# Ledger of designs, part 247: peptides against a protein of PDB entry 8OXM

Target 1, 371 residues: chain A of PDB entry 8OXM
Amino acid sequence: FKAEFRLAGGVNLPKIIDCVGSDGKERRQLVKGRDDLRQDAVMQQVFQMCNTLLQRNTETRKRKLTICTYKVVPLSQRSGVLEWCTGTVPIGEFLVNNEDGAHKRYRPNDFSAFQCQKKMMEVQKKSFEEKYEVFMDVCQNFQPVFRYFCMEKFLDPAIWFEKRLAYTRSVATSSIVGYILGLGDRHVQNILINEQSAELVHIDLGVAFEQGKILPTPETVPFRLTRDIVDGMGITGVEGVFRRCCEKTMEVMRNSQETLLTIVEVLLYDPLFDWTMNPLKALYLQQRPEDETELHPTLNADDQECKRNLSDIDQSFNKVAERVLMRLQEKLKGVEEGTVLSVGGQVNLLIQQAIDPKNLSRLFPGWKAWV

## One batch from the design tools (peptide; made by RFdiffusion4, then SolubleMPNN)

Design b2_p23_6_s3 (from b2_p23_6, 7 letters changed)
Fold by OpenDDE base, seed 1:
Structure b2_p23_6_s3 (fold): chain B 371 residues (1-371), chain A 23 residues (1-23)
Amino acid sequence: as target 1 above (371 residues)
Amino acid sequence: MEKEIEEIKEKLKEELLENMGKL
């Protein structure tokens, strides 16, 4: 390993280290020092399985529907090494970097990303009506610009068109698989885009199995399909290629119900896989920028000996696991709000839920639903 | 189907155990 490190940004300040392999090749690695990378590792395995299912089906194989995966090597309960996704940038970095972000470059007269965040934070504890009105004002004064990613990176018109299709397919595949696995809304820093392929890489998979719905500010969307995410698809938006790729992905997932249920069941009952939402994780995920200064959890390791009777913990865990499995089975049957939907009906409902400004306005402001 | 599920379970378990045994 080189003695120098760089910070990747974000709350955990993950360290980018360069290592020289025994083969003499330099490799960039990301070291997380406070996150449990086991959940990321497990979710990458589930994504690889979903990719195997997608490759077996002729229609999804022809469309090259895949979820981009990365290598995760857990090193402890709180540390691990992940393969740095070389040639990727966070969508958030491209869009809302304070110096050179695409919103600032293409829309210099719009609200700044900071002004948008401030306005939405001021109404965080207000009514849904007040949140919606402020969200609509923010959206009116912060117009999407993500179309410019492909235009900047791919100057040849034929390449530009193919890469925009690759992006749209990647969003569709990750949205549907992410919905099935209950990843929910994804912060724009946790979505990387490959600068060569235009495919997405989802990182930091610490919220799964709809555990985002039990956060202090519950998630209200099945996946991230914000205005910039849609703008990257170009003029057709969610129609045509995106919708068809969602439907074909959902068809494969529903037809693989038994396999998916069995694998998720094994994972949910694995004593080494902590997927449950805990209060500290919930606080961390929805911290205000103002609260980052005081929560040094000097969580002495000793205060985890709240001897809750082993029996009550096990019963509570089992009930949560059973509920997750039941909801997964419903999703794979096309059961939404007690109604059985066709693949097209289910995909349509999910798209409408994900783009609804009423749902987006109710999200945690830290997750920047206006981006 | 059952054999493919068992092979996937074993492979996931081996990969989980390898990832844990490399700790």
Scores: peptide ipSAE 0.015, ipTM 0.466, DockQ to the pose 0.016
Fold by OpenDDE base, seed 5:
Structure b2_p23_6_s3 (fold): chain B 371 residues (1-371), chain A 23 residues (1-23)
Amino acid sequence: as target 1 above (371 residues)
Amino acid sequence: MEKEIEEIKEKLKEELLENMGKL
């Protein structure tokens, strides 16, 4: 280990540490404190399994459909080591950095990221109609710029085109697998982009199995397919390559139903895997930036007072686990809103739900649905 | 502060239980 560390930004101030291996190779590591990395580790194993299924199918293998994975070593319930995703940047850092974000550089006359967030926070407790109107005003005055990521990084036109296709395929694969697993909390800091491959890396996998739908502000979209995410695909947007890659990914997932159900069943009943939403986790995920000043987490969680009778906890847990398995089985059968859909019909419904400005306007302002 | 945090936790617990009942 080198004696020097760098702070990564964010509330938990994760430490970036450079390590020299016994092989003489330098390896960058991220040390997170006060964070349960067990959920990330488990979800990375599920992504590796999904990648194995995608590599077995000729159509998905030919398209190089894969989810980018990273190594997680949980050390305790509150600490672990992550493989640092070298050569990646959070999409939020590229798009909406306060000093030099792409929106400020390419659209200096649009609303600032701060103005957009403020407008959406002011209506957070208002009607869905008021949220929709303000969201449409924000969207009109905050135009997409994520096309410029590939243009800045890839100056050769042939490389640029190949990388834009790699990006579009990565969004499609992660969107469908993320939907099947019920992956939530897909805000702009939890999605990294690789500066060399243009592929996405999903981090902070602490909201899974649709537990984002039970948050105080429920998640209303199946995955992140916001205007900037679509802008990165270029002129075809969600049509052509993206749609076809979603359909081919969904086909592999549906044809692998037994394998996916068996693995998720084992994980849901693993006593070491905390996938359930709790009030403290919900508070952490939906904290207001204005509340960050007063909530010093005196996480003196004295573990003492949630002595609900062990019997009532176990019965409630089993019912939630059964409901998660039933909903996963429905998704893998193409059952949406009580109707059996084809792969194309299901993918179309999910795309429409993800791009609907009514659904996007209802999200927590911290999710930044206008980006 | 500690009492306000506990009131916020109980409110969030009620909101979570209501939302779990809607799923």
Scores: peptide ipSAE 0.006, ipTM 0.315, DockQ to the pose 0.047
Fold by OpenDDE base, seed 3:
Structure b2_p23_6_s3 (fold): chain B 371 residues (1-371), chain A 23 residues (1-23)
Amino acid sequence: as target 1 above (371 residues)
Amino acid sequence: MEKEIEEIKEKLKEELLENMGKL
């Protein structure tokens, strides 16, 4: 290991360290403290299995549909080493950086990212009607700019076109697989974009199996398909390439029901895999900036000794695991709202739910649904 | 501080249990 480290920023102050392998290659590592990286490691294995299914199918293989994965080495329940995604940037860093973000550069007369956040925070405890009205005002005065990512990075028109297609395919694949697995917490800092491939890398996989729906402010969208995410696809938006790639991904997932159910069942009953939402995790995910007083709850190991009576935990846990498996089976059958849908019908419903400004306006302000 | 954290943890536990019952 080199003696120097860099901070990646964020609440947990992850350390970027450079290590030299026995092969003489330098590798950048991210050391996360206080995070359970086992969940990230498990979800990366599930994504690798989904990628194997996608590569076996001719239609998804021809489209190069894959979820970008990274290496996770959990060292303890609270520490691990991530392979840092070299040549990636958080989409939030590109879009809404306070100094030089794309919204400020391309739309200098729009609301600032801070003004948008403030307006949505002011209404966070208000009615859904008031949230919707303020969200629509924010959206009118904060127009999408993510199309400029590919235009800045790829000056050759043929390369630009291929990279925009790679982006659109990556959004489609990760959206559908993320929906099947119930992946939440898809805020703009948990989605990285590769500056060379234009593919997305989803990080921080700590909200899975629809556990985002049980948060104090529940998640109301199946995946992130906000206006900037759509703008990155270019003039066709969600139509054409995106929709077809979602349908082809959903076809593979629905044709792989037994495999996916067996995998998820093993994971849900693994006593080492804490996928359930807990109060401290919910507080961390939906903490207010005003509550950034020095109450970083040291996740002391010993506060898990809330003497959950092992018997009452086991029955409640088993019921939740059974419900997660049942809902996964429904998704894989195309059962939405008690109705069996075709692949095209299911994908259409999910797209409509993800772009609905009524659903987007109800999200926690930290999710930044206007971006 | 510690009591206020414990009250927040208890409240969030109740809200989570109620929401888990609604899913």
Scores: peptide ipSAE 0.006, ipTM 0.321, DockQ to the pose 0.046
Fold by OpenDDE base, seed 4:
Structure b2_p23_6_s3 (fold): chain B 371 residues (1-371), chain A 23 residues (1-23)
Amino acid sequence: as target 1 above (371 residues)
Amino acid sequence: MEKEIEEIKEKLKEELLENMGKL
């Protein structure tokens, strides 16, 4: 390792370090402290498996459908080394950076990202109707700009078209795989875009198996398909390439039902893989900017009082795991809302759910569903 | 199919154990 490190910012102050491999290649790594990377590591393995299934199928292979993965080496329950996704930027950083975000550059007269967040936070405890109205006002005054990512990075029209296609395929693959695994909505800082490939890298996989639905503000979308995510696809939006790539990904997932169920079953019952949502994790994921000052995670989990009978915890865990498996089986059968759908019908429903402003308006304001 | 699933389980378990054993 080089003696120098950089801080990546954020609460946990992850350290970017450069290492020289035994092959003489320099590799950038992110050392996270105070963060459990086990879930990330497990989810990367599941993504690798999904990629194997996608590569075996001729139609998905021809379309180069893959979910981008990164290397994770958990060092402890609270530390690990990540492969730094070199040449990636968080979508949130590109879009809504405080000084020079794409929204500020291309839409200087729109609401600021802060104004949008403030407006949505003010209605956080309000009715769904009030949330929807304010969300629509925010959306009207905060127009999507993510199309400019590919335009800025790829000046050649043929390259630009290819990269926009790569982006669209990456969104489609990650959306469907993410839906199957129950990743739900993804915070814009936890979606990286590769500046060379235009492919997405999903990081911080701390919500899986629809555990986002049991958050204090439950998720209401199957995956992130916000206006900027759609804008990056260009003029056709969700139609054409995106839809077809979702359908082809879903076909492979549904045809691999037994394999996926069996792997997820093993993971759900792995005692080393804590996928369950706990109150502290829920608070962390939906923390208000105002509450950042007081929640020093003095998780002095003083071990004392939760001698809830190991039997009651185990029974509750097993019931949650069974429910997750049942829901996964339903997804892989195309069962939505008690009805068996075709692949096209299921994908259509998921797209409609993901882009519905009523669903988006109900999301936690911290996740910036207007971006 | 079962054998391929078992091989994938073992490979995942080996990769998990190798990633844990490189600690």
Scores: peptide ipSAE 0.013, ipTM 0.475, DockQ to the pose 0.016

Design b2_p23_6_s4 (from b2_p23_6, 11 letters changed)
Fold by OpenDDE base, seed 2:
Structure b2_p23_6_s4 (fold): chain B 371 residues (1-371), chain A 23 residues (1-23)
Amino acid sequence: as target 1 above (371 residues)
Amino acid sequence: MEKIIKEIEEKRKRDLLENMGKL
């Protein structure tokens, strides 16, 4: 390890440490303190398995369909080392940075990111109708700009076309794999984009197995397919390449049902893998920006031994695990709302659910559904 | 394909120039 470290920005101030490997290569590492990296590590292993399944299929291999993975080494329940995703930027940083964000640069007469957030926070406790009206007003005055990412980074037209295609494939693969695994909390800071590959890297995998649906503001979309995400695909939007890549990913997942069920079953019953949503985690994920100052996560998870009788915890846990497995089996059979759908029908339903402004308007304002 | 790429490039160049001229 080098003697010097840098701080990464953000609430947890992770330390960036350079290490020299036994191979003589310098590797940047992100050392997170006070964060449970076990869930990220497990989900990265599941993503690697999904990538193995996608590589075995000729159609998905030919399309290079992969979910981007990073190395996670948990050191303790509260510390670990992440591979620093060198050459990645949060999509939120590119889009809605207050100083130089793409929305401000390309749409200076639109609402600011702050104005959009404020408007949606004001209606957070209002009716679904009021949320929808304000969301539509925000969307009308905050037009998508994510097409400019590939435009700024890739000046050569042929390279640009290839990178936009790589982006579209990455969105499709991560969306379907994320849906199957019930990946939540897909806000604009939890999705990185690689500045060289245009592929997405999903980080902070702490909301999985549809646990986002039990948040105080439940998640109403299967994955992030917001207007900027779609704008990054260019003129075809969700049609053509995106849809076909979703269908081919879903086909591989459905054809791998037994393997995926077996893997998820082992993980759900692993006593070292805490995937369940707890009230403190739910509060942390849906805190107001004004409340970010005081909750140092100094709440020792150790002190709330709420001695729930071990029997009642175990019965409640087992019932949640069984429901997760049943819902995973339904997804892998194409069962949506009690109806068996074809791969194309299921993918179409998921796309419609993800782009529906009624679903998007109901999300927690911190998710930034207008971006 | 090349024609569509070229039209997209010319539109890109216009959109980039219009946005740079508004900065």
Scores: peptide ipSAE 0.014, ipTM 0.266, DockQ to the pose 0.016; fails the geometry check
Fold by OpenDDE base, seed 1:
Structure b2_p23_6_s4 (fold): chain B 371 residues (1-371), chain A 23 residues (1-23)
Amino acid sequence: as target 1 above (371 residues)
Amino acid sequence: MEKIIKEIEEKRKRDLLENMGKL
């Protein structure tokens, strides 16, 4: 390893280290020191399996439908090494960087990202009607700009068109697989875009199996399909390529039901894999920037010896695991709200839920549903 | 199915053993 490190931005301040391999190649790595990378590692394995299923089907293979994966090496319950996604940028960094973000560059007279966040935080404890009205005002005064990513990176019109299609396919594949695995809404810093391929890389997979629905502010969308995510697809938006790629991905997932259920069952009952939402993780995920100063509880390891009878913990865990498996089975059967839908009907419902400004207005303001 | 489970288990076991051997 080189003696120097850089800090990556964000709350956990992960360390970027450069190492020389035994092959003489320099490799950049991300070291996280306060995060459980086991969930990320497990989810990358599930994504690799989904990619194998997608590659076996002729229609998804022809469309090059894949989820981008990265290498994760968990070193402990609180530390690990990630492959640095070289040539990627967080979509949030491109869109809403305070200095040179695309919203500031292309829409200098719109609300700032800070003004949007402030307006939505002021209504966080208000009615759904008040949240919706303020969200619509924010959306009117903060117009999408993500189309400019491909226009800045790809000057040749034929390359630009190909890369915009690659982006659209990547969003479709990750949205449907993310829905099946219950990843829910994704913060804009946890979605990377590759500057060469225009494909998305989803990082920090700490919310899975619909555990976002049990957060203090529950998720209301099946996946992130915000206005900027749609704007990156260009003038067709969610229609045409995106919809067809979602349908073909969903068809492969539904036809692979038994395989996916068996994989997820083995994961849910693995004693080394804690996927459950705990109250501290829930508080951390929905912390306000203002609350960052107080919540360093030195959680001394000793106070978790609430000797709740091992039987009651095990019964509660098993009931949650069973509920997750039942809901996964419903999704893979096309059961939505007690009704069996076709692949096209299910995909349509999910798209409508994901783009509905009423659902988006109810999300936690820290996750920036207007971006 | 069994091959897929076994590949996941063997990969997890390799990843765990590589992690224990790097600590």
Scores: peptide ipSAE 0.000, ipTM 0.286, DockQ to the pose 0.017
Fold by OpenDDE base, seed 3:
Order: structure tokens, then sequence, then C-alpha cells
Structure b2_p23_6_s4 (fold): chain B 371 residues (1-371), chain A 23 residues (1-23)
């Protein structure tokens, strides 16, 4: 290890450390403290398995359909080492970083990212109708610009076209795999884009198995398919390449039902794998900037009084695990709202749910559904 | 993972063979 470290910023102050391997190569690592990286490590292993299934199928292999993975080494329940995704940027950093964000550069007369956030925070406790109206006003005055990512990074037209195709395939694969696994918390800082490959890297996998639906503000979309995500695909948007790649990914997942169910079952019943949503985690994920002042978690060890009988905890946990497995089985059978859908019908429903401004307007303002 | 999948597949093969031997 080098004697120097850098801070990556944010509340948890992750440390960037440069490590020299036994091969003499320098490797940048992110050391997170206070985060349980076991969930990230487990989800990366599930993604690697999904990639193995996608590589076995001739159609998904020819399309180079993969979910990007990174190395996670959990050290404890509250610490671990992540591979630093060198040459990646959060999509939120590119799109909405202060004065230098792509929205400000390409749409200087639109609402600022701050104005959009403020307008949506003002209606956070309002009716769904009021949220929808304000969301539509925000969307009208905040037009998508993510097409410019590939145009800025790839000046050669043939390379630009190939990279836009790689991006579209990466969005499709991660969206369908993420939906099957019930991956939540897909805000613009939890999705990185590789500046060389144009592929997405999903980070912070702490909301899985549809646990985003039990948040104080429930998640209403199956994956992130917001206007900027779509704009990065170019003129065809969600049609053509994206839809076909979603269908081919869903076909492989459905045809691999037994393997997926078996692996998820082993993980759900692993006593070391805490995938359940807890109230403190829910509060942290949907904390308001105004609430920062009072939540010093005084770890007063005296919440001993939730002696829920061990039997009632185990019975409640088993019922939640069974429900997750049943819902995973339904998804892998194409059962949506009690109806069996074809692969094309299921993918179409998921796309419509993900782009519906009524669903997007109901999300927590921190998710930034207008981006 | 490949080892775990193989161990699960081998366990299921054993459990299937044991259940077929009980029928």
Amino acid sequence: as target 1 above (371 residues)
Amino acid sequence: MEKIIKEIEEKRKRDLLENMGKL
C-alpha cells in the first residue's frame, strides 16, 4: 500500500488507496467504512452468474450482453474494499454537477438541477396529482442531454456508433437483470458510465429483492429508464436495439429459472446475508437535507426492548423470504399482475412502467426522476 | 460460484437418485 490516501467525498468519507500488487501493478481501491459490503459482494456474484448464462446463449453472446461487475472484498459487517472503477464517472456527475454539468452546458436556459430538485421537494408531501403536474412542468423545462456523452467522448463516427450501441446494450442487460433481482435505489450517483466502453456500472446494491417497494416513499419503476437514459440511446430511444436486447436478456433469465431460484434461495436463507430493509436503512436512503442535524445515531445500546420472540422473528423472516422467492418465480414465468405474458409482452409492460411519468413523479425527489 | 453451482447440481442429482431409489 502507498502511504498516502485520498477522500472520495460523501457522508461516509470513503478512502481511495493505491495498492501495488505482487505483479508490480498499481491498483486503486476504495475503502468504505460504516457500510455493509456483503450485499454488494453477493449481488456481484449473482451478476457474474447472470453473465455466465448470457455467454452460454448464442444470441446474447453475439450481442455482447453483459452486466458490468467490480471486485468487492468485505472485511467486516461495516467495512470492505472495493475495486475503484477507474475511468468511470457517475451519470449524475456528468449530467447535473453544478455549473459544469451537461444540462447547464447544452441547455443553459432550462431550469437548473437545483430548481428542479426544489420544485419536487416542495410537493413531496402533496397529492399524486400535484406531484404529476409539477413533474411535467420540470420535465418541460429540463430537456434531456445525455446524447452528448458519447458525442464528447467519441469523435470518430464509427467509434461513436459502436459505443452508443454498447451503452444501449448495457442499459438493456442491467435493466432486465436488475428487475429480476428486484434491484432498487437506482439514483444517478449509483450508476457509473465507463468513459472508454460507454457501459454502465451499477454500484451500491443495498436495495434488492424489491425492498425499494417498502421504503417510506415506495419505488414505482422496475429500473431507471428516465429521459436522459433514453436520450443516450439516440434517435430510436427504447425501440429497436434496446427492446431487442431486453427481450433476449429476459428470454435467457426465464429459460434459467431453476438455476436463478436455487441461487437466490441459498442467499435469502444465508444468516450472514442481511437483504431485508430495516428502519434505519430506510431513513438513511430517504433522508432529507433538513434532517441532517438531529441524526447523530447515538448507538444507545439500550434498544434491548425489541425482544421480539426469536420464534416470531424467524417466522416473519421466513414469510418474507418465501414471498420474495414466489415473486421471483412469477417474474421468471412472465406473471405480471396475475397474467402470464410472453417475453415481448413482459418487456413491453416493464418499459411502459419505467417511462410512465405518473410512476416517475411518485419517486423520492433524491432519485431525480426528471434526469 | 461454478464450484457452488456444481455442488448444488451434484446434490440435486444425489437427492433425485435417492428419491428415485425410494419409489
Scores: peptide ipSAE 0.008, ipTM 0.359, DockQ to the pose 0.011
Fold by OpenDDE base, seed 5:
Structure b2_p23_6_s4 (fold): chain B 371 residues (1-371), chain A 23 residues (1-23)
Amino acid sequence: as target 1 above (371 residues)
Amino acid sequence: MEKIIKEIEEKRKRDLLENMGKL
């Protein structure tokens, strides 16, 4: 280990450390403190399994459909080591950085990222109608710019086209697998883009199995398919390559139902794998950036051991696990809203739900649904 | 394509010149 570290930004101030292996190779690592990396480690193993299923199928293999994975080593319930995703940037850092974000550079006369955030925070406790109207005003005055990522990084037209295609395939694969696993909290800092491959890396996998639906502000979209995400695909948007890659991914997932159910069942009943949403985690995920100053760390986790009998806790846990497995089985059968859909019908419904301004306007303002 | 690349290069050149003119 080198004695020097760099801070990665954010509340938990993760430490970037450089390590020399016994093989003489330098390896960059991210050390997180006060964060449970066990869920990230488990979800990375599930993504590796999904990648194995996608590589076995001829149509998904020809399209190079894969989810980017990284190494996670949990050290305790509140610490671990991550493989540093070298050559990646958060999509939020590229798009809405306060100093030199792509929105400010390409659209200097649009609303600032701060003005958009403020407008949506002002209506957070208002009606769905008021949220929708303000979201539409924000969207009209904050136009997408993510097409410029590939144009900035790839000056050769043939390379640019290949990288835009790799991006579109990565969005499709991660969106469908993320939906099947019920992956939430897909804000712009939890999605990295690789500056060389144009593929996405999903980080902070602490909201899974649709636990985003039980947040104080429920998640209303199956995955992130916002205007900037679509703009990165180019002129065809969600049509053509994206839709076909979603359909082929969904076909492989549905045809692998028994394997996926068996693995998720083992994980849901693993006593070392805490996937359940607790009230403190829910409050932490939906805190306002302004409220970070007043939450003194003096909420002793000790005082609200409501002595629910161990038997009532176990019975409540088993009922939640059974409900998660039932909903996973429904998704893998194509059961949506009580109706059995074809692969094309199911993928179409999910795309429509993800791009609907009414669903997007209802999300927590920290999710930045206008980006 | 070539027009868009040229517009990006010209923008980067302007932004660089503006940043150098503030030093």
Scores: peptide ipSAE 0.000, ipTM 0.219, DockQ to the pose 0.020; fails the geometry check

